# Peptides against a protein of PDB entry 3V4O: the designs that were tried, part 14

Target 1, 234 residues: chain A of PDB entry 3V4O
Amino acid sequence: DQPLAKDKVALLIGNMNYREHPKLKAPLVDVYELTNLLRQLDFKVVSLLDLTEYEMRNAVDEFLLLLDKGVYGLLYYAGHGYENFGNSFMVPVDAPNPYRSENCLCVQNILKLMQEKETGLNVFLLDMCRKRNDYDDTIPILDALKVTANIVFGYATCQGAEAFEIQHSGLANGIFMKFLKDRLLEDKKITVLLDEVAEDMGKCHLTKGKQALEIRSSLSEKRALTDPIQGTEY

## One batch from the design tools (peptide; aimed at target 1 D127 E162 A163 E165)

Design b2_p13_1_s2 (made by RFdiffusion4, then SolubleMPNN; from b2_p13_1, 6 letters changed; failed a check: the pose's geometry)
Amino acid sequence: SAAALAATGLQPK

Design b2_p13_1_s3 (made by RFdiffusion4, then SolubleMPNN; from b2_p13_1, 7 letters changed; failed a check: the pose's geometry)
Amino acid sequence: SAAALAATGLQAK

Design b2_p13_1_s4 (made by RFdiffusion4, then SolubleMPNN; from b2_p13_1, 7 letters changed; failed a check: the pose's geometry)
Amino acid sequence: MEEELAKTGLQAR

Design b2_p13_2 (made by RFdiffusion4)
Pose (drawn by RFdiffusion4):
Structure b2_p13_2 (pose): chain A 234 residues (1-234), chain P 13 residues (1-13)
Amino acid sequence: as target 1 above (234 residues)
Amino acid sequence: HTEELEEEGLQAR
């Protein structure tokens, strides 16, 4: 009755040095921090910075190859992003200005590929803005996803809103990781853990009225990032 | 709007 994971795998991407868009600072320290915390939780973690579109697609293909039945899969992205018609996109460092969906990675397409591997848990922590891209002409019409009841999204901000890091950030985490890092080791269902992070963030004066954590979850089973890996000793 | 955020010490991602 203790939920188990066949394996625990994560892909972390932090994009900062944009060629044609404002540069960011905090993704480096955010990725460094989450890498350490997830390693403490026995995840196998690939952590990468400043990825072009090509490198991002390759990184996600490698991550997909590590996924199989019952595996917990987690993707964390810190950098520029946008959201059109409910679909979230991650923007690579080589994105032109303006850019469209073909220059970016669609998170929903990644989720579809993860479900094909029959993963036991799918977690997306998207630490990016979610405003519309006016230059993105295109329309989704993506296939409906299977009902796997194991999907959790932890958006650093609400749809049509911005996610933030501290100006001239230096050593400071961005807002989402500032609060996520204090809770991630808790032995609680990931949905509940993210809800406590949402409450902590609500006390932050800098972001009142402009950034709030949004949790979207269909996870029915009580799964946690601290769940033991099957066949190891707990 | 970006300038107001910079004054508040915030940078959008």

Design b2_p13_2_s1 (made by RFdiffusion4, then SolubleMPNN; from b2_p13_2, 7 letters changed)
Fold by OpenDDE base, seed 2:
Structure b2_p13_2_s1 (fold): chain B 234 residues (1-234), chain A 13 residues (1-13)
Amino acid sequence: as target 1 above (234 residues)
Amino acid sequence: EEAELAAQGLQAL
């Protein structure tokens, strides 16, 4: 019995031209390549670069408006980020130095809002660091999540660790995207696909012992990015 | 370590 998506919607954000933080390069290429791949998978893709806090919040709000019962939602982020107390924070390009949670977007808050839409699948691909931000002592109180069993997190790195990009080449990918792009079109359960990416990435000599893909999932169905959209013929 | 990573063309996100 083939799982079906009511629709498939993706929001891709790549932040690289930070005002008060080191400039990045990979998000440009990574967002572009991922956009092309997801469109081949019949996702409706909104791809945005270098968003301010205001623009990021608006983009997420608009993304949420496209979600509904049975819709596959995918959020990809490439840029600066941090993780405090199990909460992932995406850093806008206009964030101050140092940044705090009030300047950033909390991924877990977005997940809660996606759950309220009764989505068929929630995928987060977070290509950012997961180190503790010592300048932010805020302990967020998050609303309890529902048990929807349709959540997949692909973290580019382990908790407390860094994620990297390659700077010595003009159009190089981040380490995560370098391996993800080779498997993304495979017709496999998304957690199985990411597990294979994790093994491929684990063979990278540059980041061995420094960066490793972490998969966190509660996915009770065999959902794949290749799942057809209901009412469409391919 | 940061200097070593930079020498290998790696930048932390």
Scores: peptide ipSAE 0.444, ipTM 0.844, DockQ to the pose 0.834
OpenDDE base, seeds 1, 3, 4, 5: peptide ipSAE 0.441, 0.418, 0.424, 0.441; ipTM 0.835, 0.785, 0.818, 0.837

Design b2_p13_2_s2 (made by RFdiffusion4, then SolubleMPNN; from b2_p13_2, 6 letters changed)
Fold by OpenDDE base, seed 3:
Structure b2_p13_2_s2 (fold): chain B 234 residues (1-234), chain A 13 residues (1-13)
Amino acid sequence: as target 1 above (234 residues)
Amino acid sequence: ELEELAKEGLQPL
């Protein structure tokens, strides 16, 4: 039987105009293009740019309010970030230099809250670096996750590595979005789709040895972004 | 093509 979503909701955040860190360019066009694609997939999409810590936390709170049992939740982030001890941290535009975990939003904390909503699918697309932040020596203590078997992480790069954008080509996609957008509308299990994106990215000589897509998933059902919303015509 | 021309413009996120 065709898997059904109770609803499909996405929060897209692109941070580029940092106050105390290098400015970025790709998040602008990447968020725009992903917004259009997800809307074609009947996602309810909230797209936001250049969020402060306060605004990011509020956006996540509002996003969580739209989640419920069986809802597909997708969080996309493009901007500065880091990974300490397997935890991913999104950096707000007003973060100090150096930033610490207390200044940032932990993705795994968001996942925990999404699990509490009994979502049908939790997808994280993280277009950020995953290098260790040496200025943050805090070991986060997070609540244990439930075994929901509905989690998919698409990391733009490998653990401990950097993700890249192209700054000298006007409004160009980041490396991750460049390949993701070509396959996002395909009617395939999300992990299969991302695997194909990984292969496409792997053929690119631009970032060989520097950036590669990593898929981390616990997905026991054939869930796709194309899955119809319950009660709609399909 | 455009990718090859933009190799010098990589910026880490």
Scores: peptide ipSAE 0.350, ipTM 0.732, DockQ to the pose 0.434
OpenDDE base, seeds 1, 2, 4, 5: peptide ipSAE 0.334, 0.335, 0.337, 0.343; ipTM 0.759, 0.715, 0.728, 0.736

Design b2_p13_2_s3 (made by RFdiffusion4, then SolubleMPNN; from b2_p13_2, 7 letters changed)
Fold by OpenDDE base, seed 2:
Structure b2_p13_2_s3 (fold): chain B 234 residues (1-234), chain A 13 residues (1-13)
Amino acid sequence: as target 1 above (234 residues)
Amino acid sequence: ELEELAKQGLQPL
């Protein structure tokens, strides 16, 4: 039978105007385009730009309050980031230079909290670099994750690698969003959809050998972003 | 490498 979502909620964060780090351009357009697409998919979308640490933490807290049993939760982030010991860290615009884990938001901690809500689907789309931050020596001890089999990570790049934006025109796009937007509305299992995006991205000569999509998933059901919300007619 | 990418209009995030 067709899987149903209790509700569909997305938090989109694009950080560009960093105070102590290089400024970016792509997150503006990427957040905008993704917002429009997810709204077509009947997601309740909160889109925010240039968040401080305090604002990011508040946004995540509010996002979590909207999650409940069977709800589809999607977190998209575009901005500076890093990965230490398998943990992904999103960098707020007011982060110091250098930034450390206490200045950033750990994605895996957010996942843990999402699992506690008994969500129907947890999707993370992380358009950020995944290089090691040598200035952060902290080894975080995270709580064990539950076995929920409803988790999908779409990393814009490989572990230890960088993600890029294209600045050929006045409006810059991230490489990841450039290809994701063409398939996001397809009625396919989310992991299948992302796999097709990975193939499309792999044909890009600009980032060949420099950036590749990584899909990390534990998804035991055919869940799609197109899944209808229960109690609604489409 | 970064300089080459910049010439191609690529910037790391």
Scores: peptide ipSAE 0.320, ipTM 0.746, DockQ to the pose 0.761
OpenDDE base, seeds 1, 3, 4, 5: peptide ipSAE 0.307, 0.308, 0.311, 0.303; ipTM 0.748, 0.759, 0.748, 0.732

Design b2_p13_2_s4 (made by RFdiffusion4, then SolubleMPNN; from b2_p13_2, 5 letters changed)
Fold by OpenDDE base, seed 3:
Structure b2_p13_2_s4 (fold): chain B 234 residues (1-234), chain A 13 residues (1-13)
Amino acid sequence: as target 1 above (234 residues)
Amino acid sequence: MEEELAKEGLQAL
């Protein structure tokens, strides 16, 4: 039987104009294109650019308020980031240099909160670097996660590696979004879809040996972004 | 696609 979503909600964040860090370009286009695609998939999409720490935390809080039992939640982030001890940190535009975990938003903490909402699906698409932040030696103690079997991480790059955007005088996609956008509307289990994106990106000689999509999932049901919303006639 | 990308450089995020 076709899985159903109670609702579908997405928060898209693109950080580019950092105060104390190199400015980026791709997040603008990436957020724009992903917004249009997710709207075609009947997601309720909130798209925000250049968020301070305060604004990012507020955006996440508002996003969580839209989640409930059976709701599909998708968080997309494009910007600076890092990964320490398996925890992913999104960097706000007003983060100091150097930044620490206390200045950033931990994705795994957001996941914990999403699980409390009993969501039907939790998707994280993280277009950021995953290098260790050597300026932060703090070992985070995270709350235990529930066994919900509805979690999908799409990392733009491998553990300890960098993610890239196209160097262009104008506006262009990051590497991850360049390939993701071509398949996002396909009616496939989200992990299968991302696996195909991984293969497509793997054929890109520009980033061969530098960036590769990593999928981390615990998804026991055939959930797709194309799944219809309950009570609708799709 | 590949040809277009190959003409561009890279910037780390």
Scores: peptide ipSAE 0.371, ipTM 0.737, DockQ to the pose 0.405
OpenDDE base, seeds 1, 2, 4, 5: peptide ipSAE 0.338, 0.346, 0.359, 0.357; ipTM 0.729, 0.726, 0.729, 0.754; seeds 1, 4 fail the geometry check

Design b2_p13_3 (made by RFdiffusion4)
Pose (drawn by RFdiffusion4):
Structure b2_p13_3 (pose): chain A 234 residues (1-234), chain P 13 residues (1-13)
Amino acid sequence: as target 1 above (234 residues)
Amino acid sequence: SPPPLELQSRYSH
């Protein structure tokens, strides 16, 4: 009755040095922090910075190869992003200005590929803005996803809104990771854990009225990032 | 006195 994971795998990407878009600073320290915390939770973690579109697609293919039945899969992205018609896109460092969906990675397509591997848990922590891209002409018409009841999204901000880091950030985490880092080691269902992070973030004066954590979850089983890996000793 | 903390968006503009 203790939920178990076949394995725990994560892919972390922080994009900062954009060629044609404002540069960011905090993704480096955000990725460094989450890498340490997830390693403490026995995840196998690949952590990468400043990825072009090509490197991003390769990183996600490698991550998909590590996924199999019952595996917990987690993807964290810190950098520029946008959201059109409910679909979230991650923007690579080589994105032109303006850019369209073909220059970016669609998170929902990644989730579809993860479900094909029959993972036991799918977690997306998207630490990016979610405003429309006016230059993105295209429409989704993506296939409906299977009902796997094991998907959790922890968006750093609401749809049509911005996610933030501290100006001239230096050593400071961005807003999402500032609060996520204090809770991530808790032995609680990931949905509940993210809800506590949403409450902590609500006390932050800098972001009142402009950034709020959004949890979207269909996870029915009580799964946690601290769940033991099957066949190891707990 | 030092200036207060400010926010930087991760919006692409």

Design b2_p13_3_s1 (made by RFdiffusion4, then SolubleMPNN; from b2_p13_3, 6 letters changed)
Fold by OpenDDE base, seed 2:
Structure b2_p13_3_s1 (fold): chain B 234 residues (1-234), chain A 13 residues (1-13)
Amino acid sequence: as target 1 above (234 residues)
Amino acid sequence: GPPPLKLQSYSPE
């Protein structure tokens, strides 16, 4: 039985031009290429660059409004980030130095809200660092997640580690997107697809020992990004 | 050989 999506919606955020932190370059290319690929997969894609905290929160709110029962939701983020106590924080471009959780968006909070929408699939592709932010001593108390068995996290790097882009005179992908883009259109269960990406990235000598893909999933069905939308002909 | 590729961290540090 072929799984069906009620709809497929993606929010892509690439933050590069930080005001108080080092500027990045790869998110521009990564968001652009991922947008093209996801549209080929019939995703409704909203792609945004260089979002302030206010804009970022609004974008997430609008994204959530598009989610409903059976909808596939995909959130991609490329930029600065950190992880404290298992919670991933995306850093807006206007975040202060140092930033704290109150200045950032917590991915797990977004996941909670997505679960409330009874989505068919929740995919997070987080191309950011996962190092501890020592300047943030806040211990967030989050509500327990529901058991929905439809969650996939693709972390560009391991817990406590950093994610990288290649320094280039021109435009170039970040490490994660460099390998993800080659397989994204494959008709495979999303966790299998990401596992293959992990192997491809593992062969890269440049990031060996520095960056490795981590897949964290609770996915009880063979859901793929290629799954057709209900009520449509393909 | 070609110059080695350099990495830029997605960390502010």
Scores: peptide ipSAE 0.245, ipTM 0.758, DockQ to the pose 0.863
OpenDDE base, seeds 1, 3, 4, 5: peptide ipSAE 0.089, 0.124, 0.088, 0.134; ipTM 0.728, 0.715, 0.733, 0.714; seeds 3, 4 fail the geometry check

Design b2_p13_3_s2 (made by RFdiffusion4, then SolubleMPNN; from b2_p13_3, 7 letters changed)
Fold by OpenDDE base, seed 2:
Structure b2_p13_3_s2 (fold): chain B 234 residues (1-234), chain A 13 residues (1-13)
Amino acid sequence: as target 1 above (234 residues)
Amino acid sequence: GPPPEKLQSFSPE
């Protein structure tokens, strides 16, 4: 049986113009390209650039309001980030230097809230570094996640490693998006799709030994981004 | 040939 989505909603955030941290370039192009692709997949897409902490939290709140039982939720983030104790933190453009968890958005907290919505699929595509932030000694106490078997993480890089962008002729693309965009429209289980992206990225000589895609999933159904929306004709 | 590609880290450092 073909899996169905009640709806498909995506929030794309690209942070580039940091006030107290190095500026990035790739998120601009990456968000644009991903937006176009997800719209072709009938996602309702909200794409935002250079969000402050306040704006970022509001965007996530609004995103969560669109989620409900059976809805496919996709969160894409490109920008600075870090990972402490298995928790991923997205860094707003107005974050201080150094930043701490209180200045950032915890992805796992967002996941918890998504689970409460009884979503059909939760996809996180995190194009950020996953290095330890030594300036943040806070140990977050997070509530245990529910067993929903509908979670997919696509980390642009491995734990403790960095994510990179490629600059060419004044344009920049993230390594992750460079390869993701070539396969995103394929009618395949999302974990299979990402596995193929991982292999493609592994052939890149520039990032060999520096960046590798990590897929972390608990997905018991053959869910794809191409799955039709319930009640619609395709 | 095409200009060499440059890598830039998403690291805050």
Scores: peptide ipSAE 0.223, ipTM 0.765, DockQ to the pose 0.771
OpenDDE base, seeds 1, 3, 4, 5: peptide ipSAE 0.198, 0.148, 0.220, 0.206; ipTM 0.744, 0.716, 0.753, 0.750

Design b2_p13_3_s3 (made by RFdiffusion4, then SolubleMPNN; from b2_p13_3, 7 letters changed)
Fold by OpenDDE base, seed 2:
Structure b2_p13_3_s3 (fold): chain B 234 residues (1-234), chain A 13 residues (1-13)
Amino acid sequence: as target 1 above (234 residues)
Amino acid sequence: SAPPEKLQSFSPE
């Protein structure tokens, strides 16, 4: 049986122009390309660039309002980030230097809220570094996640490692998006798709030994980004 | 012949 989505909603955030941290370039192109692809997949896409903490939290809140039972939710983030104690933190452009968890958005907290919506699929594509932030010694106490078996994390890099962008002729693309975009439209289970992206990225000589895709998933159904929306004709 | 590609880290450092 073909899995169906009640709806498909994506929030794409690209942070580049940081006030107190090094500026990035790739998120601009990456968000643009991903937006185009996801729209071809009939996602309702909200794409935002250079969000302050306030704007970022509001964007997530609005995103959550669009989620409901059976809805496919996809969160893409490109920018600075860190990982402490298994928790991923997205860094807003107005974050101080150094930043702490209170200045950032915790992905796992967002996941918890998505689970409460009884979504059909939760996909996180995190194009950010996953290094430990030594300036933040806070141990977040998060509620246990529910067993929903509909979660997919695509980390652009391994735990404790960095994510990179490639600059060429004035343009920059993230390594992750460079390879993701070539396969995103394929009608395959999302974890299978990402596995193929991982292999493609592994052939990149520039990031060999520096960046590798990590897939973390609990997905008991053959869910694909190409799955049709319930009640629609395709 | 093509200009070399440059890597830039997403690290805040």
Scores: peptide ipSAE 0.232, ipTM 0.765, DockQ to the pose 0.776
OpenDDE base, seeds 1, 3, 4, 5: peptide ipSAE 0.205, 0.173, 0.219, 0.207; ipTM 0.745, 0.711, 0.751, 0.746

Design b2_p13_3_s4 (made by RFdiffusion4, then SolubleMPNN; from b2_p13_3, 7 letters changed)
Fold by OpenDDE base, seed 3:
Structure b2_p13_3_s4 (fold): chain B 234 residues (1-234), chain A 13 residues (1-13)
Amino acid sequence: as target 1 above (234 residues)
Amino acid sequence: GPPPEKLQSFSPK
């Protein structure tokens, strides 16, 4: 049986112009290209750039309001980030230097809230570094997650490692989006799709030994980004 | 020609 989505909603955030941290370039292009691709997949896409903490929290709240039972939710983030104790933190552009968890948005907390909406699929594409933030020794205590078996994490890099963009005089994709965009429209289970992206990235000599895609999933159904929306022709 | 591509880390450090 063909899996169906009640709806498909994506929030894309690209943070580049940080006030207290190095500026980035790739998020601009990456968000733009991913927006166009997801729209081709009939996602309702909200794309935002250079969000403050307040704006990011509001954007996530609005995103969550669009989620409901059976809805496919996709969160993409490109920008500075870190990972402490298995928790991923997205860094707003107005984050202080150094930043702490209280200044950032915890992805796992967002996942918890998405689970409460009984979504059909939860996809996180995190194009950020996953190095530990040594300036934050706080051990977060997160709420327990439900066993929903509908979760997919695509980390642009391995745990404890860095994510990169291609640096030149012009604009270019981050490494993750460079390969993701070539396969995103394929009608495949999302974990299979990401696995193929991982292989493509693995063949890139530019990032060999520096960046590798990590997939973390608990997905018991053959869900794809190409799955049709319920009530539409398919 | 175009300059060779190189990597820029997303890390602030």
Scores: peptide ipSAE 0.234, ipTM 0.756, DockQ to the pose 0.787
OpenDDE base, seeds 1, 2, 4, 5: peptide ipSAE 0.139, 0.129, 0.226, 0.151; ipTM 0.667, 0.673, 0.754, 0.678; seeds 1, 2 fail the geometry check

Design b2_p13_4 (made by RFdiffusion4)
Pose (drawn by RFdiffusion4):
Structure b2_p13_4 (pose): chain A 234 residues (1-234), chain P 13 residues (1-13)
Amino acid sequence: as target 1 above (234 residues)
Amino acid sequence: PPEELQSRDSKLP
């Protein structure tokens, strides 16, 4: 009755040095922090910075190859992003200005590929803005996803809104990781853990009225990032 | 100096 994971795998990407868009600073320290915390939780973690579109597609293919039945899969992205018609896109460092969906990675397409591997848990922590891209002409018409009841999204902000980091950030985490890092080791269902992070973030004066954590979840089983890996000793 | 926010918006033209 203790939920188990076949394995725990994560892919972390922090994009900062944009060629044609404002540069960011905090993704480095955000990725460094989450890498350490997830390693403490026995995840196998690939952590990468400043990825071009090509490197981002390759990184996700490698991550998909590590996924199989019952595996917990987690993707964390810190950098520029946007959301059109409910679909979230991650923007690579080589994105032109303006850019369209073909220059970017669609998170929903990645989730579809993860479900094909029959993962036991799918977690997306998207630490990026979610405003529309006016230059993105295209429409989704993506296939409906299977009902796997094991998907959790932890958006650093609401749809049509911005996610933030501290100006001239130096050593400071961005807002989402500032609060996520204090809770991530808790032995609680990931949905509940993210809800506590949402409450902590609500006390932050800098972001009142402009950034709030949004949790979207269909996870029915009580799964946690601290769940033991099957066949190891707990 | 007080802390200020930086958006992770791409700030398209």

Design b2_p13_4_s1 (made by RFdiffusion4, then SolubleMPNN; from b2_p13_4, 6 letters changed)
Fold by OpenDDE base, seed 4:
Structure b2_p13_4_s1 (fold): chain B 234 residues (1-234), chain A 13 residues (1-13)
Amino acid sequence: as target 1 above (234 residues)
Amino acid sequence: MPEKLQSFSPELP
């Protein structure tokens, strides 16, 4: 009864060198580390750094072209972001200050498009802040999502809270990735895996009371990132 | 070595 993936595809985006916003450091290392891990899990991985709005939209479009029925799709984003009305917005490096939703990519819109591909699993790992952007009063009208029961969100932080990176000796890792990388290769249901990451992250003295992993899922099957690809031997 | 936290939140006006 082992679940199988038709294929496994991941898009990883790390934005650091913002033009009108503070620069970040962690996305560089985090994207590289996650890339290596996902490749070990037989994901086809596209990793991109410092994308403009145009480039981000193109990357998402190309990612969607790789998705099909039964394919596992994973989107990872590390960078500036915000959340308004339950919608997560990824901020491109060329976003203005202040930015608005029209300048950003809505994760829920991407999810909608992924559902249209009839994917086997949709995983979003969002290493960004989730504070409300008071400078954006736009109320997005999004299409209703399908009931696919194959959706997992791993938010690096709680709603309304901030995500952080740890800087030391010129190196920086996001708090989320610091703990995720230790568990990612485990053969466990993805929600169980993330729950363990949440517990590990909760022990971090630096972010106690400041950042906590939030798991939002509708996953009715025991799907894991380690699930074999159909027609392949492992 | 002391660690420093940097928020992923941009500075807004």
Scores: peptide ipSAE 0.252, ipTM 0.780, DockQ to the pose 0.834; fails the geometry check
OpenDDE base, seeds 1, 2, 3, 5: peptide ipSAE 0.239, 0.245, 0.240, 0.241; ipTM 0.775, 0.777, 0.771, 0.776; seeds 1, 2, 3, 5 fail the geometry check

Design b2_p13_4_s2 (made by RFdiffusion4, then SolubleMPNN; from b2_p13_4, 5 letters changed)
Fold by OpenDDE base, seed 5:
Structure b2_p13_4_s2 (fold): chain B 234 residues (1-234), chain A 13 residues (1-13)
Amino acid sequence: as target 1 above (234 residues)
Amino acid sequence: MPERLQSFDPELP
């Protein structure tokens, strides 16, 4: 009764060279490391850096075209972001200062579209801040999500908090990726895997009391990133 | 080099 994926597709976005906001360093290395790991897991990986709003929307559209019934979809984002009213917004590099929802990509909208594709698994790994954007007073009215019980959110930080990167000897990694990369290849249910990452991150002295991994899921089946693709031998 | 912590905070006005 090994769970099978029809296919496994990942979109990785790392935004660091913002025009109107502080530049970041970690997304470059984090996207690279995650790309390598996901490819070892036989994901079809599209990795992109420093996307404008237009480019981000196009990338998401192309990503969605690769999704279908039973496909595992993974979206990773590292960059600036915010959360208003439970909705996560990814900030393109050309976003104005201040930015608003119309300048950004709403993750929950992407989830809705993924559900329409009848994906087997929807994983979101969001390495961004989750602080409220007071300059955006828009309350998104989203269509109700379907009860698909195949959704996993890994937030690099808790609600209302910040995400951080660590720089050492010129190299920078996000705190989330620092710990995620050590466990990502483990053959475990994705929520169990992330829970272990959360415990590892909790031991980090640099971000203790500042950043904590939050897992939000409705995954009713034992699904792992290591699940084989249907019709393939491993 | 020592470890440095940098926030992803956009530092909005």
Scores: peptide ipSAE 0.328, ipTM 0.838, DockQ to the pose 0.759
OpenDDE base, seeds 1, 2, 3, 4: peptide ipSAE 0.234, 0.290, 0.285, 0.293; ipTM 0.771, 0.794, 0.789, 0.804; seeds 1, 2, 3, 4 fail the geometry check

